# Peptides against a protein of PDB entry 6UG1: the designs that were tried, part 75

Target 1, 304 residues: chain A of PDB entry 6UG1
Amino acid sequence: SNEERKRRKYFHMLYLVCLMVHGFIRNEWINSKRLSRKLSNLVPEKVFELLHPQKDEELPLRSTRKLLDGLKKCMELWQKHWKITKKYDNVGLYMRTWKEIEMSANNKRKFKTLKRSDFLRAVSKGHGDPDISVQGFVAMLRACNVNARLIMSCQPPDFTNMKIDTSLNGNNAYKDMVKYPIFWCEVWDKFSKKWITVDPVNLKTIEQVRLHSKLAPKGVACCERNMLRYVIAYDRKYGCRDVTRRYAQWMNSKVRKRRITKDDFGEKWFRKVITALHHRKRTKIDDYEDQYFFQRDESEGIPD
Target 2, 301 residues: chain A of PDB entry 6UG1 as posed
Amino acid sequence: SNEERKRRKYFHMLYLVCLMVHGFIRNEWINSKRLSRKLSNLVPEKVFELLHPQKDEELPLRSTRKLLDGLKKCMELWQKHWKITKKYDNEGLYMRTWKEIEMSANNKRKFKTLKRSDFLRAVSKGHGDPDISVQGFVAMLRACNVNARLIMSCQPPDFTNMKIDTSLNAYKDMVKYPIFWCEVWDKFSKKWITVDPVNLKTIEQVRLHSKLAPKGVACCERNMLRYVIAYDRKYGCRDVTRRYAQWMNSKVRKRRITKDDFGEKWFRKVITALHHRKRTKIDDYEDQYFFRRDESEGIPD

## One batch from the design tools (peptide; aimed at target 1 W29 H279)

Design b2_p28_4_s4 (made by RFdiffusion4, then SolubleMPNN; from b2_p28_4, 12 letters changed)
Fold by OpenDDE base, seed 3:
Structure b2_p28_4_s4 (fold): chain B 304 residues (1-304), chain A 28 residues (1-28)
Amino acid sequence: as target 1 above (304 residues)
Amino acid sequence: SEFEEFLKKLEKELKELLEEFKKYLEEE
C-alpha cells in the first residue's frame, strides 16, 4: 500500500539517524585520552617515524610509501594486540529484513547496550566484535597523531523493498554477511592530498581508492545484509561527512535509487542531518575531498 | 558535561528533522 511505503521510508530514516548517532558516539569514545595513552604504547618509535615521514620534495610518492608501510605495520601490531574476535550476537549492525524488524518489535529483547567503560576495557584488552576492533584501530592511529577517520557503512532497512516476506535463507547467511566490513578506517595522506582506505580487521587491506574499492560488497548474497548506501566518515575533530561517493562506482545509476537522497527533499533533509552531526569548521582537506567527489561525479556521467 | 549538553541539543535537532520528514511524507 501507499501507507506501507510511507511507513518504511519513515522507519528507514529513523533507523539511519540512530545508526549515524551511534557512529558519532563511538567516534567520541575512541577519542578517550586514557585509551590514547595505552594504545600509543603499542606502536614502537620506528613505526611512528614511518607514520610521520618527512616530505620528499623531489618525489612525494616516497613519503606516501613510508606512510603506507607504517600503516601496514600498525595493522600487524593491531592483529597481535587483538586476542579475541567475538562473533556478532545476531547480525550486528548489518541490514535487517522488514520481517526481522517486525518480529523484533514484538520481542521486548533488552538490547544490552555496551557502556563507554566496557567499550574502553574491551579495546584495551583486545577482545570484542570486529566493529570494536576497527574502532580501537582508529583510536591507536589517533594516539600516534595520525589524522584517521572512523568510517561507518550505515545499513538501514531497504525502504525500496516492498515485499511482505523478506526472510533470508539462513545457512550461509553469516559468512556472506561478514565477507565485507561495516566499519573501517581512512587516513589522510598530506603528500598525495587523498584519503587512504584501511580495513585492519576484515579484508586486512590498505588501498588508495580511484574508481572502485575492495570494501564495496559484490554478489547478491553479500549485498542482502550489506548494501553500500550511506558511508559516513567521523574525524578526530568531530567532523561528519558523507563519503559514499568514494566507494560507490555507480552512485548516480544504482546507489542513489536506494537512498533517501533520490529526491530533492530527501537530499536537503539528509544534508541537515549531516550538518547536525558536523562539529568543526571546514578545512582545506574538505576542499580536496569535495574536488575528488566532483571529478568522480563527472566521470560517472549521467546513467543512460 | 559539555558532551552531554551537546547530545541533548543534537537529540532536539534530530527530533525536529524527523518531524519535518514525517510532515513531508504525509503531504506525498
Scores: peptide ipSAE 0.154, ipTM 0.760, DockQ to the pose 0.886
OpenDDE base, seeds 1, 2, 4, 5: peptide ipSAE 0.137, 0.026, 0.127, 0.142; ipTM 0.746, 0.589, 0.742, 0.750; seed 1 fails the geometry check

Design b2_p28_5 (made by RFdiffusion4)
Pose (drawn by RFdiffusion4):
Structure b2_p28_5 (pose): chain A 301 residues (1-169, 173-304), chain P 28 residues (1-28)
Amino acid sequence: as target 2 above (301 residues)
Amino acid sequence: EEEKEELIEEKEKELEELLEEMEKILEE
């Protein structure tokens, strides 16, 4: 019914707002001073110097390389620090079906509250699922004074799914791509470097294609790329989906609430509500990348 | 239908709690 269609659109907006706000608060917890000081001693002087390379005037590229080596070394040592990697209970933060949600609302059960202290204890011990692990990795980079963003792929239920049944054909297929990952700024190449230290264990300087965007019909059942939100040290919130969307204006726009005008205005209201800092020059360099990327997409196939 | 309404109300309450938490964080 057209009524159920409208409810799905609203609930999608509601769930999306909650997800984005959770990203905002989790990013605040990541900045915890007490935790940052402990995680900093995990980084040797050698690697620390690699994370803050000297300006190389003759060839800025060498500085970028040193940072990549540093990022690689950090990924490695984080693999060692993180001793216990849990499975997501049930579905984690991956996209759920309307049926699944309706049924979760029906069954109230008992839910262990978490709070801030428990999160900090878990990151310091090295116990948690991949989301906690990557988030902790970002906290470590920040304790070393690197401009690290937390990236979250918000996976609200699909408001474009009109079906009354909503049934699907695996765990391994869900976890192929991450919900959380990291970006780090390169002041030499003036670009954001993508880092996934937990799932794909890769570092990529995304230009026109990215390894992190999910592929194949089976894998996209639980992970439909729509809203890639980046949170930074100074409490910025930017929609970074253009970096990770091969067909942004075609394939992805149909799945986002921003396809109509009301949707874009509303979405902007939330981003602004979550962006608690003023514009820096880095924001401009990023907008320039997005503009070029937006113009190079061209006609679809 | 009632269960669907209850679900929306639970989520609205959750959003309210989150906004109150955000206000507290900004005050600090």

Design b2_p28_5_s1 (made by RFdiffusion4, then SolubleMPNN; from b2_p28_5, 16 letters changed)
Fold by OpenDDE base, seed 2:
Structure b2_p28_5_s1 (fold): chain B 304 residues (1-304), chain A 28 residues (1-28)
Amino acid sequence: as target 1 above (304 residues)
Amino acid sequence: SEERKKMEEELKKELEKLKKEVKELLEK
C-alpha cells in the first residue's frame, strides 16, 4: 500500500539518523586522550616518521609511498595488538530485513549498548568485534597525529524493497554478510590531495580509490545485508561528510535510487542530518574532496 | 567536558527537530 511505503520511508529515515549518531558517538570515543596515550606507544619512531614524511619537492609520489608504507606497517602493528575474538551479535550494524524489524518490535530485546568505558577497555586490550577493531585503528592513527577519518557504511532497511516477506534463508548468510566491512578508515594524503582508504581488519587492504573500491560490496548475497548507500566520514574535529561518491561506481544510475535523497524532500532532510552532525568549519581538504566528487560525477555521466 | 555536554545537548535538540520533521511527513 501507499501507507506501507510511507511507513518504510519513515522507518528508514529514523534508522539512518540512529546509525549516523552511533558513528558520531564512536568517533567521539576514539578521540579519548587516555586511549590516545596508550595507542601511540604501539607505533615505533621509524613508523611514525613514515607517517609524517617530508615533502619531496622533486617527486611528491615518494612522500605518498612513505605514507603508504607507514600505513601498511601500522596495519601490521594493529594485527599484532588485536585479536578479533568476537563475532557480531546477530547481524551487528548490517542491514536488517523488514521481517526482522517487525519481529524485533514485538520482542523488547534490550540491546546491550556498549558503554564508553567498555569500548575503551576493549580497544586497549585488543579484544572485540571488527567494528571496535577498526575504530581502535583510527584511534591509533589519530594518536600518531595522522588525519584519519572513521568511515561508516550506514545500513538502514531498504525502503525500496516492498516485498512482504524479506527473510534471508541461507547457511552462509554470516560469511556473505561480513565479506565486506561496515567500518573502515580514510587517511588524508597531503601530497596527492586525496583520501587513502584503509581496511585494517576485513580485507586488510590500503587503496587509493579512483573509479571503484575493493570495499564496495559485489554480488547479490553480499548486497542483501550490505548495500552501499550512505558512506559517512567522521573526522577528528567532529566533521561529518557524505563520502558515498568515492565508493559508488554507479552513484547516479544505481545508488541514488536506493537513497532517501532521490527526491527533493529527502535531499533537504539528509542535508539537515549532515549539518547537525558537522561541528567544524570548512577546510581546503573539503574543497579538494568536493572537487574530486564533482569530477567523479561528470565522469560517470548521465545514465542512459 | 562542558563542551561535550553542550555538543550532546545541541545534537539532541537537532535530532528531535529531525524526528518531528519526519513525523510531520507521515501525517501528510
Scores: peptide ipSAE 0.086, ipTM 0.733, DockQ to the pose 0.037
OpenDDE base, seeds 1, 3, 4, 5: peptide ipSAE 0.078, 0.084, 0.079, 0.064; ipTM 0.727, 0.729, 0.728, 0.720

Design b2_p28_5_s2 (made by RFdiffusion4, then SolubleMPNN; from b2_p28_5, 16 letters changed)
Fold by OpenDDE base, seed 1:
Structure b2_p28_5_s2 (fold): chain B 304 residues (1-304), chain A 28 residues (1-28)
Amino acid sequence: as target 1 above (304 residues)
Amino acid sequence: SKVREEMIKDLEKKLKELLELVEELLKK
């Protein structure tokens, strides 16, 4: 019905705000000075120097290579620090079906909300789910004065899916769900004027995204609970930016149709949410990023 | 149905309240 379409749209919007606020709160928690002091001690001086290379005036790419090597070593150090990767409780922050939402609304499940103190302890001990691990990795890089962003792929229920029953059947449902991350890191490369993508936990990869990312979910089974639609970046200065364009190969043709921003009302609303969560002034880094997004929009073209 | 219309209005209200809460969290 038209009413059910509206209900799913508004529930999607509500859920999206809750996810984006969750990302904001986690981004604040990883700025903890106490955690920063502990995590900086995990990074040897030689690795710190690689994270902060001098500008090579002859070949700026050498400086980028040092940074990439430093990030690789940080990923290895993080794997040594992280002792226990817990499974997600149920589906974690992956996408729920409409049926699961309806069933959960009837069940007053006391969600155990992780407190800030418990999060900081979990990161410090190296015990937690993959999301906590990624968030802790971002905290470690920030402790080393690296301009690292927390990236969150927000997974609100699919308001474009009008099927009544979307029961996900399959023995491998959890493996397919966790095949791609929900949280990852971006690091600013001051030499190339680009964001470097770092997945320290799931795919254990570092990439300089040009046309597509390895972190973008592929295949039907993986997209059931992880649909690339809202990739939100949270920086160390409480900036909030939509970076979906980086990770979406087909932003205009495919991704936009599944976003609230497909219409003017949804675009205006989503801009208000981003503006609310964005607490810093614009910088030259934002200009370079917007220029990159513009070039990516031109290169994709208008879908036929 | 009247019930679905009320559920939509409740969702709209909660959405507004959450946006206001976000704005308040952000003013502090």
Scores: peptide ipSAE 0.051, ipTM 0.703, DockQ to the pose 0.248
OpenDDE base, seeds 2, 3, 4, 5: peptide ipSAE 0.037, 0.039, 0.042, 0.040; ipTM 0.694, 0.666, 0.699, 0.695; seed 3 fails the geometry check

Design b2_p28_5_s3 (made by RFdiffusion4, then SolubleMPNN; from b2_p28_5, 16 letters changed)
Fold by OpenDDE base, seed 2:
Structure b2_p28_5_s3 (fold): chain B 304 residues (1-304), chain A 28 residues (1-28)
Amino acid sequence: as target 1 above (304 residues)
Amino acid sequence: SKVRDEMIKELEKKLEELLKLVEELLKK
């Protein structure tokens, strides 16, 4: 019905705001000065120097290569620090079906919300789920004065799915779900004027995204609980930016149709949410990023 | 029909209230 379409649209919007606020709160927690002092001690001076290379005026690419090597070594150091990767409780922050939402509304399940103190202890001990691990990795890079962003792929329920029964077949559901991350890192490369993508936990990869990312879910089974629609970046200065364009190969043809921003009402609303979460002034880094997104939109073209 | 329309209006209202709360929490 038209009523059920509206219900699913507004529930998607509510859920999306809750996810984006969760990302903001986690980004605040990883800015903890106490955590920063502990995590900086994990990075030896030689790796710190690689994270802060001098500008090579002859070949700026050499400076980028040093930064990439420093980030690789930071991933290795982080793996040594992280002792226990816990499985997600149920589906974590992956996408729920409409049936799962309805069943969860009827069941007063006490969601134990992780407190800030418990989060900081989990990161400091190296014990937690993959999301806590990624968030801790971003905290470690920030402790080393690296301009690192927390990236969150927000997974609100699919308001474009009008099926009554949206139950997923259970057998391989967890393996397919966790194949791609929900949280990752981006690092500003001041030499190339680009964001470097870092997945320290799931795929254990560093990439300079051109046209597509390795972190973008591929295949039907993986997209059931991880649909690339809202990739939100949270920086160390409480900036909030939609970076979906980086990770979406087919933003205009495929991704836009699954976003609230498919219509003018949804676009205006989503801009208000981003503005509410964006607590810093615009910088030249934002200008370079917007220019990159513009070039990516032109290169994709309008789908015929 | 009527119950669903009321639930939709309640969801709209809760969304606006949540946005206001986010704006207030984040202005501090």
Scores: peptide ipSAE 0.153, ipTM 0.737, DockQ to the pose 0.199
OpenDDE base, seeds 1, 3, 4, 5: peptide ipSAE 0.140, 0.052, 0.135, 0.143; ipTM 0.732, 0.620, 0.729, 0.732

Design b2_p28_5_s4 (made by RFdiffusion4, then SolubleMPNN; from b2_p28_5, 16 letters changed)
Fold by OpenDDE base, seed 1:
Structure b2_p28_5_s4 (fold): chain B 304 residues (1-304), chain A 28 residues (1-28)
Amino acid sequence: as target 1 above (304 residues)
Amino acid sequence: SKVREEMIKELEEELKKLEEEVKELLEK
């Protein structure tokens, strides 16, 4: 019905805001000075120097290579720090089905919300789910004065799915779900004027995204609980930006159709949410990023 | 910290406004 379509849009919007605020709160928690002091001690001086290379005036690419090597070593150090990767409780922040949403609305399950103190302890001990691990990795890079962003792929229920029963069958459902991350890191490369993508936990990869990302979910089973639609970047200065364009190969042809921003109303609403979560002034880094997004929109073209 | 409590309160107020705006648009 038209009513069920309206209801699913509403729950999608509400859930999206809750997820984006969750990302904002986690981004604040990883700015903890107490955590920063502990995590900076994980990074040896030689690795710190690789994270802060001098500008090579002859070949700026050499400076980028040093930064990439520093980030690789930081991932290795983080793996040594992280002792226990817990499974997610149920589906974590992966996408729920409409049936699961309805069942959860009826069951007032007191989700034990992780407190800030428990989060900081989990990161400090190296015990937690993959999301806590990624968030802690971003905190470690920030502790080393690296301009690192927390990236969140927000997974609200699919309002474009009008099926009544979307029960996901199969023993491998958890493996398919966690095949791609929900949280990752971006690091600003001041030499190339680009964001470097870092997945320290799941795929354990560093990439300079050109046309597509390795972090973009592929295959039907993986896309059931992880659809690339809202990739939100949270920086150390409480900036909030939609960076979906970086990770979406087919933003205009495929991704836009599954976003609330497919119509003018949804675009205006989503801009208000981003503006509400964006607590810093615009910078030259934002200008370079917007130029890159513009070039990516032009290179994709208009879908036929 | 006082700054954190203010930021959380501001976010809760903005969230409430966004929820109200979303409701008004669903009733149309």
Scores: peptide ipSAE 0.029, ipTM 0.580, DockQ to the pose 0.039
OpenDDE base, seeds 2, 3, 4, 5: peptide ipSAE 0.020, 0.021, 0.026, 0.022; ipTM 0.543, 0.584, 0.648, 0.577

Design b2_p28_6 (made by RFdiffusion4)
Pose (drawn by RFdiffusion4):
Structure b2_p28_6 (pose): chain A 301 residues (1-169, 173-304), chain P 28 residues (1-28)
Amino acid sequence: as target 2 above (301 residues)
Amino acid sequence: EEEEEERIEEVFEKVEEYLEEAYEHIFN
């Protein structure tokens, strides 16, 4: 019914707001001073110097390379620090079906509250699922004074799914791509470097294509790329989906609430509500990348 | 910690008003 259609659109908006705000608060917890000081001693002087390379006037590229080596070394040592990698209970933060949600609302059960202290304890011990692990990795980079963003792929239920049944054909297929990952700024190449230290264990300087965007019909059942939100040290919140969307204006726009004008205005209201800093020059360099990327997409196939 | 709590409260108040506007727009 048209009524259920409207409810799905609203609940989608509601769940999306909650997800984005959880990203906002979790990013706050990541900045914890007490935790940062402990995680900093995990980084040797050699690697620390690689994470803060000297300006190389003749060839800025060498500085970028040193940072990549540093990022690689950090990924490696984080693989060692993280001793216990749990499975997501049930579905984690991956996209759920309308049926699954209706049924979760029906069954209230008992839920162990988490809170801030428990999160900190888990990151210091090295116990957690991949989301906790990558988030902790970002906290470590920040304790070393690197401009690290936390990236979250918000996966609200699909408001474009009109079906009354909503059934699907696997765990391994869900976890192929991450919900959380990291970006680090390169002041030499003036670009954001994408880092996934937990799932794909890769570092990529995304230009026009990215390894992180999910592919294949089976894998996209639980992970439909729509809202890629980046949170930074100074409490910025930017929609970074353009970096990770091969067909943004075609394929992805149909799945986002921003396809109509009311939707874009509303989404902007939330982003602004979550962006608690003023514009820097880096924001301009990023907008320039997005503009060029937006103009190079062209006609679809 | 107090500054974080105040910020969270401001964000909740803003997003609540936005959802109320979205509710009135969708179901009217």

Design b2_p28_6_s1 (made by RFdiffusion4, then SolubleMPNN; from b2_p28_6, 15 letters changed)
Fold by OpenDDE base, seed 4:
Order: C-alpha cells, then sequence, then structure tokens
Structure b2_p28_6_s1 (fold): chain B 304 residues (1-304), chain A 28 residues (1-28)
C-alpha cells in the first residue's frame, strides 16, 4: 500500500539516524585520552616516523609511499594486538529485512548496548567484534596523531524493497554478510591531497580509491545485508561527511535510487542530518574532498 | 565527557526535530 511505503520510508530514516548517532558516539569513544595513551605504546618510533614522513619536494609520491608503509605496519601491529574476533550475535549492524524488524519489535530483547567502559576495555584487550576492532584501529592511528576517520557504511532497511522478505538462505548467510566490512578507516594523505582507505580487519587492504573500492559489496548474496548507500565519515574533530561517492562506482545510476536523497526533500533533509552531526569548521581537506567528489560525479555522467 | 554528553543531547534534540519534520512531510 501507499501507507506501507510511507511507513517503510520513515522507518528507514529513523533507523539511519540511529545508526549515524551510533557512529557519532563510537567516534567520540575512539578519542578517549586513556585509550590513546595505551594504543600509542603499540606503535614503535620507526613506524611513527613512517606515519609522519617529511615532505619530499622532488617526488611527493615517496612521502605517500612511506605513509602507506607505515599504515601497513600499523595494520600488522593491530593484528598482533587483536587476540579475539567475536562473531556478531546475529547480523550486527548489517542490513535487516523488514520481516526481521517486525519480528524484533515483538521481541523485547534488550539489545545490551555496549557501554563506553566496555568498549574501551574490549579495544584495550583486543577482544571484540570486527566493528570494535576497526574502531580501535582508528583510535590507534589517532593516538599516533594521524588524521584518521572512522567510516561507517550505514545499513538501514531497504525502503525500496516492498516485497515480503522470504527468509534469506541460512547457511552461507553469515559468510556472505561479513565478506565486506561496514566499518573501516580513512587516512588523510597530505602529500597527494587524498583520503587513503584502510580496512585493517576484514579484507586487510589499503587502497587509494580512484573509480571503485574493493570494500564495495559485489554479488547478490553479499548485497542482501550490505548495500552501499550511506557511507559516513567521522573525523577526530567531530566532523561528519557523506563519503558514499568515493565508494560508489555507480552513485547516480544505481546507489541514489536506493537513498532517501532520491528526491529533493530527502536530499535537503539528509543534508540537515549531516549538518546536525558536523561540529567543526570547514577545512581545505573538505575542499579537496568536495573537488574529488565533483570530478567523480562528472566522470560517471548522467544516468541514461 | 560532560561536554560530549551536552553535545550529544543537542544532537539528539536536533535529530528528533528532523525526524518529526520528515514524519509530517510523509503523513501530511
Amino acid sequence: as target 1 above (304 residues)
Amino acid sequence: EKKFEELLEEVKKKLEELLEEFKKYLFS
């Protein structure tokens, strides 16, 4: 019905806002001074120096290569620190079906919200789910004065799916779900004026995204619970930015059709939501990023 | 901590207002 369409659209937005607030809170917990002191001790001086290379005036690419090597070593150090990767209890923050939402509303299962103290303990011990691990990795980089962002691929229920969801195929569902991350890191490269994408946990990859990312879900089964629609970046200074354009190869032709930003009201509304979560002044980094997004929009062209 | 709690409550209030704006738009 039209009413059910409206209800699903509203619930999608409510869920998206809740996810974005979750990311905002986790981003603050990453900034913990107590955690920072502990995690900085994981990074040897030689690795710290690679994270902070001098500017090579002749070939800025040499400085970028040092930074990339430093990030690789940080990823290796993080893997040594991380002792226990817990499975998600169910789907974690991956996309739920409408049926699962309806069923969960009836079950007063108090999702035991992880407290800040529990998060800090989990990161410090190296015990937790993949999301906590990524968040801890971002905390370690921030402890080393690296301009690292927490990236969250928000997975609200698909308001464009008006079907009654049949049960997703059970056995491979978890493997397909976790094939791609929903949390990762970005690091600012001051030499190339670009964000470097770092997945320290899932794919264990470092990339400079040009046209597509390895982190973008591919294949029907993987996209059932991980649909790239809202990739939100949280920086160390309470900046909040939509970075979906970086990871979406087909933003205009495919991704936009599944976002609230499909219509002008939804676009304006979503900008207000981002603004509500953004608590820093604009910087030249934002200008370079916006220029990159503009170039990516032009390069994709208008969908036929 | 206290400064972030205050900021978080401000953010929540603003997001609640935005959710109500969106609800009104959908169900008007």
Scores: peptide ipSAE 0.647, ipTM 0.952, DockQ to the pose 0.883
OpenDDE base, seeds 1, 2, 3, 5: peptide ipSAE 0.643, 0.638, 0.644, 0.645; ipTM 0.951, 0.951, 0.951, 0.951

Design b2_p28_6_s2 (made by RFdiffusion4, then SolubleMPNN; from b2_p28_6, 15 letters changed)
Fold by OpenDDE base, seed 4:
Structure b2_p28_6_s2 (fold): chain B 304 residues (1-304), chain A 28 residues (1-28)
Amino acid sequence: as target 1 above (304 residues)
Amino acid sequence: DEEFERRLKEVEKKLKELLEEFKEYLFS
């Protein structure tokens, strides 16, 4: 019905806002001074120096290469620190079906909200789910004074899916779900004026995304619970930005159709949501990023 | 952190307002 479409659209937005607030809260927890002091000790001086290379005036790419090597070593150090990767409880923050949401509303299962103290303990011990692990990695980089962002691929239920029952393929459902991450890291490269993508946990990869990312879900089974629609960046200064354009190859043709921003009201509304979560002044980094997004929009063109 | 808790409350207030704005738009 039209009413059910409206209901699903509203619930999508409510869920999206809740996810974005979750990211905002986790981003603050990453900034913990107590955690920072502990995690900085995981990074030896030689690796710290690689994270903070001098600018090579002759070839800035050499400085970027040092930073990339430092980030690689940080990933290796993080793997040594992280002792226990817990499976997600059910689907974690991956996309739920409408049926699962309806069933969950009836089941007053108190989601044990992870407290700040529990998060800090989990990160400090290296015990937690992949999301906590990524968040802890971002905390470690921030502890080393790296301009690292927490990236969250928000997975609200698909308001474009009007099917009552979405039978998800059972046997490999978890494996397909976790094939691509929901959380990752971005690091500002001051030399190339670009964000470096870092997945320290899932794919264990570092990318300088130009047109395509390995973190973008591919294949029907993987996309059932991980649909690239709202990739939100949270920086160390409480900045909040939509960075979906970086990871979406087909933003205009495919991704936009599945976002609330498909219409002008939804676009304006979503900008207000981002603004409500953005607690810093604009910087030249934002200008470079916006220029990159503009160039990516122009290069994609208008969908036929 | 009391400052963050204040900020979070302000964010939550603003986001509730935005959710109501959207609800009104959908169901108007």
Scores: peptide ipSAE 0.597, ipTM 0.947, DockQ to the pose 0.908
OpenDDE base, seeds 1, 2, 3, 5: peptide ipSAE 0.592, 0.591, 0.593, 0.589; ipTM 0.946, 0.946, 0.947, 0.946

Design b2_p28_6_s3 (made by RFdiffusion4, then SolubleMPNN; from b2_p28_6, 18 letters changed)
Fold by OpenDDE base, seed 4:
Structure b2_p28_6_s3 (fold): chain B 304 residues (1-304), chain A 28 residues (1-28)
Amino acid sequence: as target 1 above (304 residues)
Amino acid sequence: DEKFKKLLEEVEKKLKELLKEFEEYLFS
């Protein structure tokens, strides 16, 4: 019905806002001075120096290579720190079906909201789910004065799916779900004027995204619970930015159709949501990023 | 902690207003 379409659209938005607030809160928790002091001790001086290379005036790419090597070593150090990767409880922050949402509304299962103290303890011990691990990795990089962003791929229920949910195929569902991350890191490369994508936990990859990312879900089974639609970046200064364009190869042709921003009201509304979560002044980094997104929009063209 | 609590309260207020705006748009 039209009513059910409206209802699903509303619940999509409510869920998206809740996810974005979750990311905002986690982004503050990783700014903890107590955590920072502990995590900085994981990074030896030689690795710190690689994270902060001098500018090579002759070949800026040499400085980028040092930064990339430093980030690689940080991933290795992080893997040594991280002792226990817990499975997600049910689907974690992956996309729920409409049926699962309806069933969850009836079940008074108090989702045990992880407290800040529990999060800080989990990160400090190296015990937690992959999301906590990624968030802790971002905290470690921030502790080393690296301009690292927490990236969250927000997975609200698909308001464009009007089908009655068929049961997702059970046996491989978890493996397919966790094949691609929901949280990752971006690091500002001051030499190339680009964000470097870092997945320290899932794919264990570092990439400079040009046209496509390895972190973008591929295949039907993986996309059932991880649909790239809202990739939100949270920086150390309470910046909030939509960075979906970086990771979406087909933003205009495919991804936009699955976003609230498909219509003008939804676009304006979503910009207000981003603005409500954005608590810093604009910087030249934002200008370079916006220029990159513009070039990516032009290069994709208008979908036929 | 207090500064962030106040910031979060402000954010939550703004987001509640935006959710209401969206509800009104959908169900008007």
Scores: peptide ipSAE 0.605, ipTM 0.953, DockQ to the pose 0.884
OpenDDE base, seeds 1, 2, 3, 5: peptide ipSAE 0.597, 0.590, 0.603, 0.595; ipTM 0.951, 0.950, 0.952, 0.951

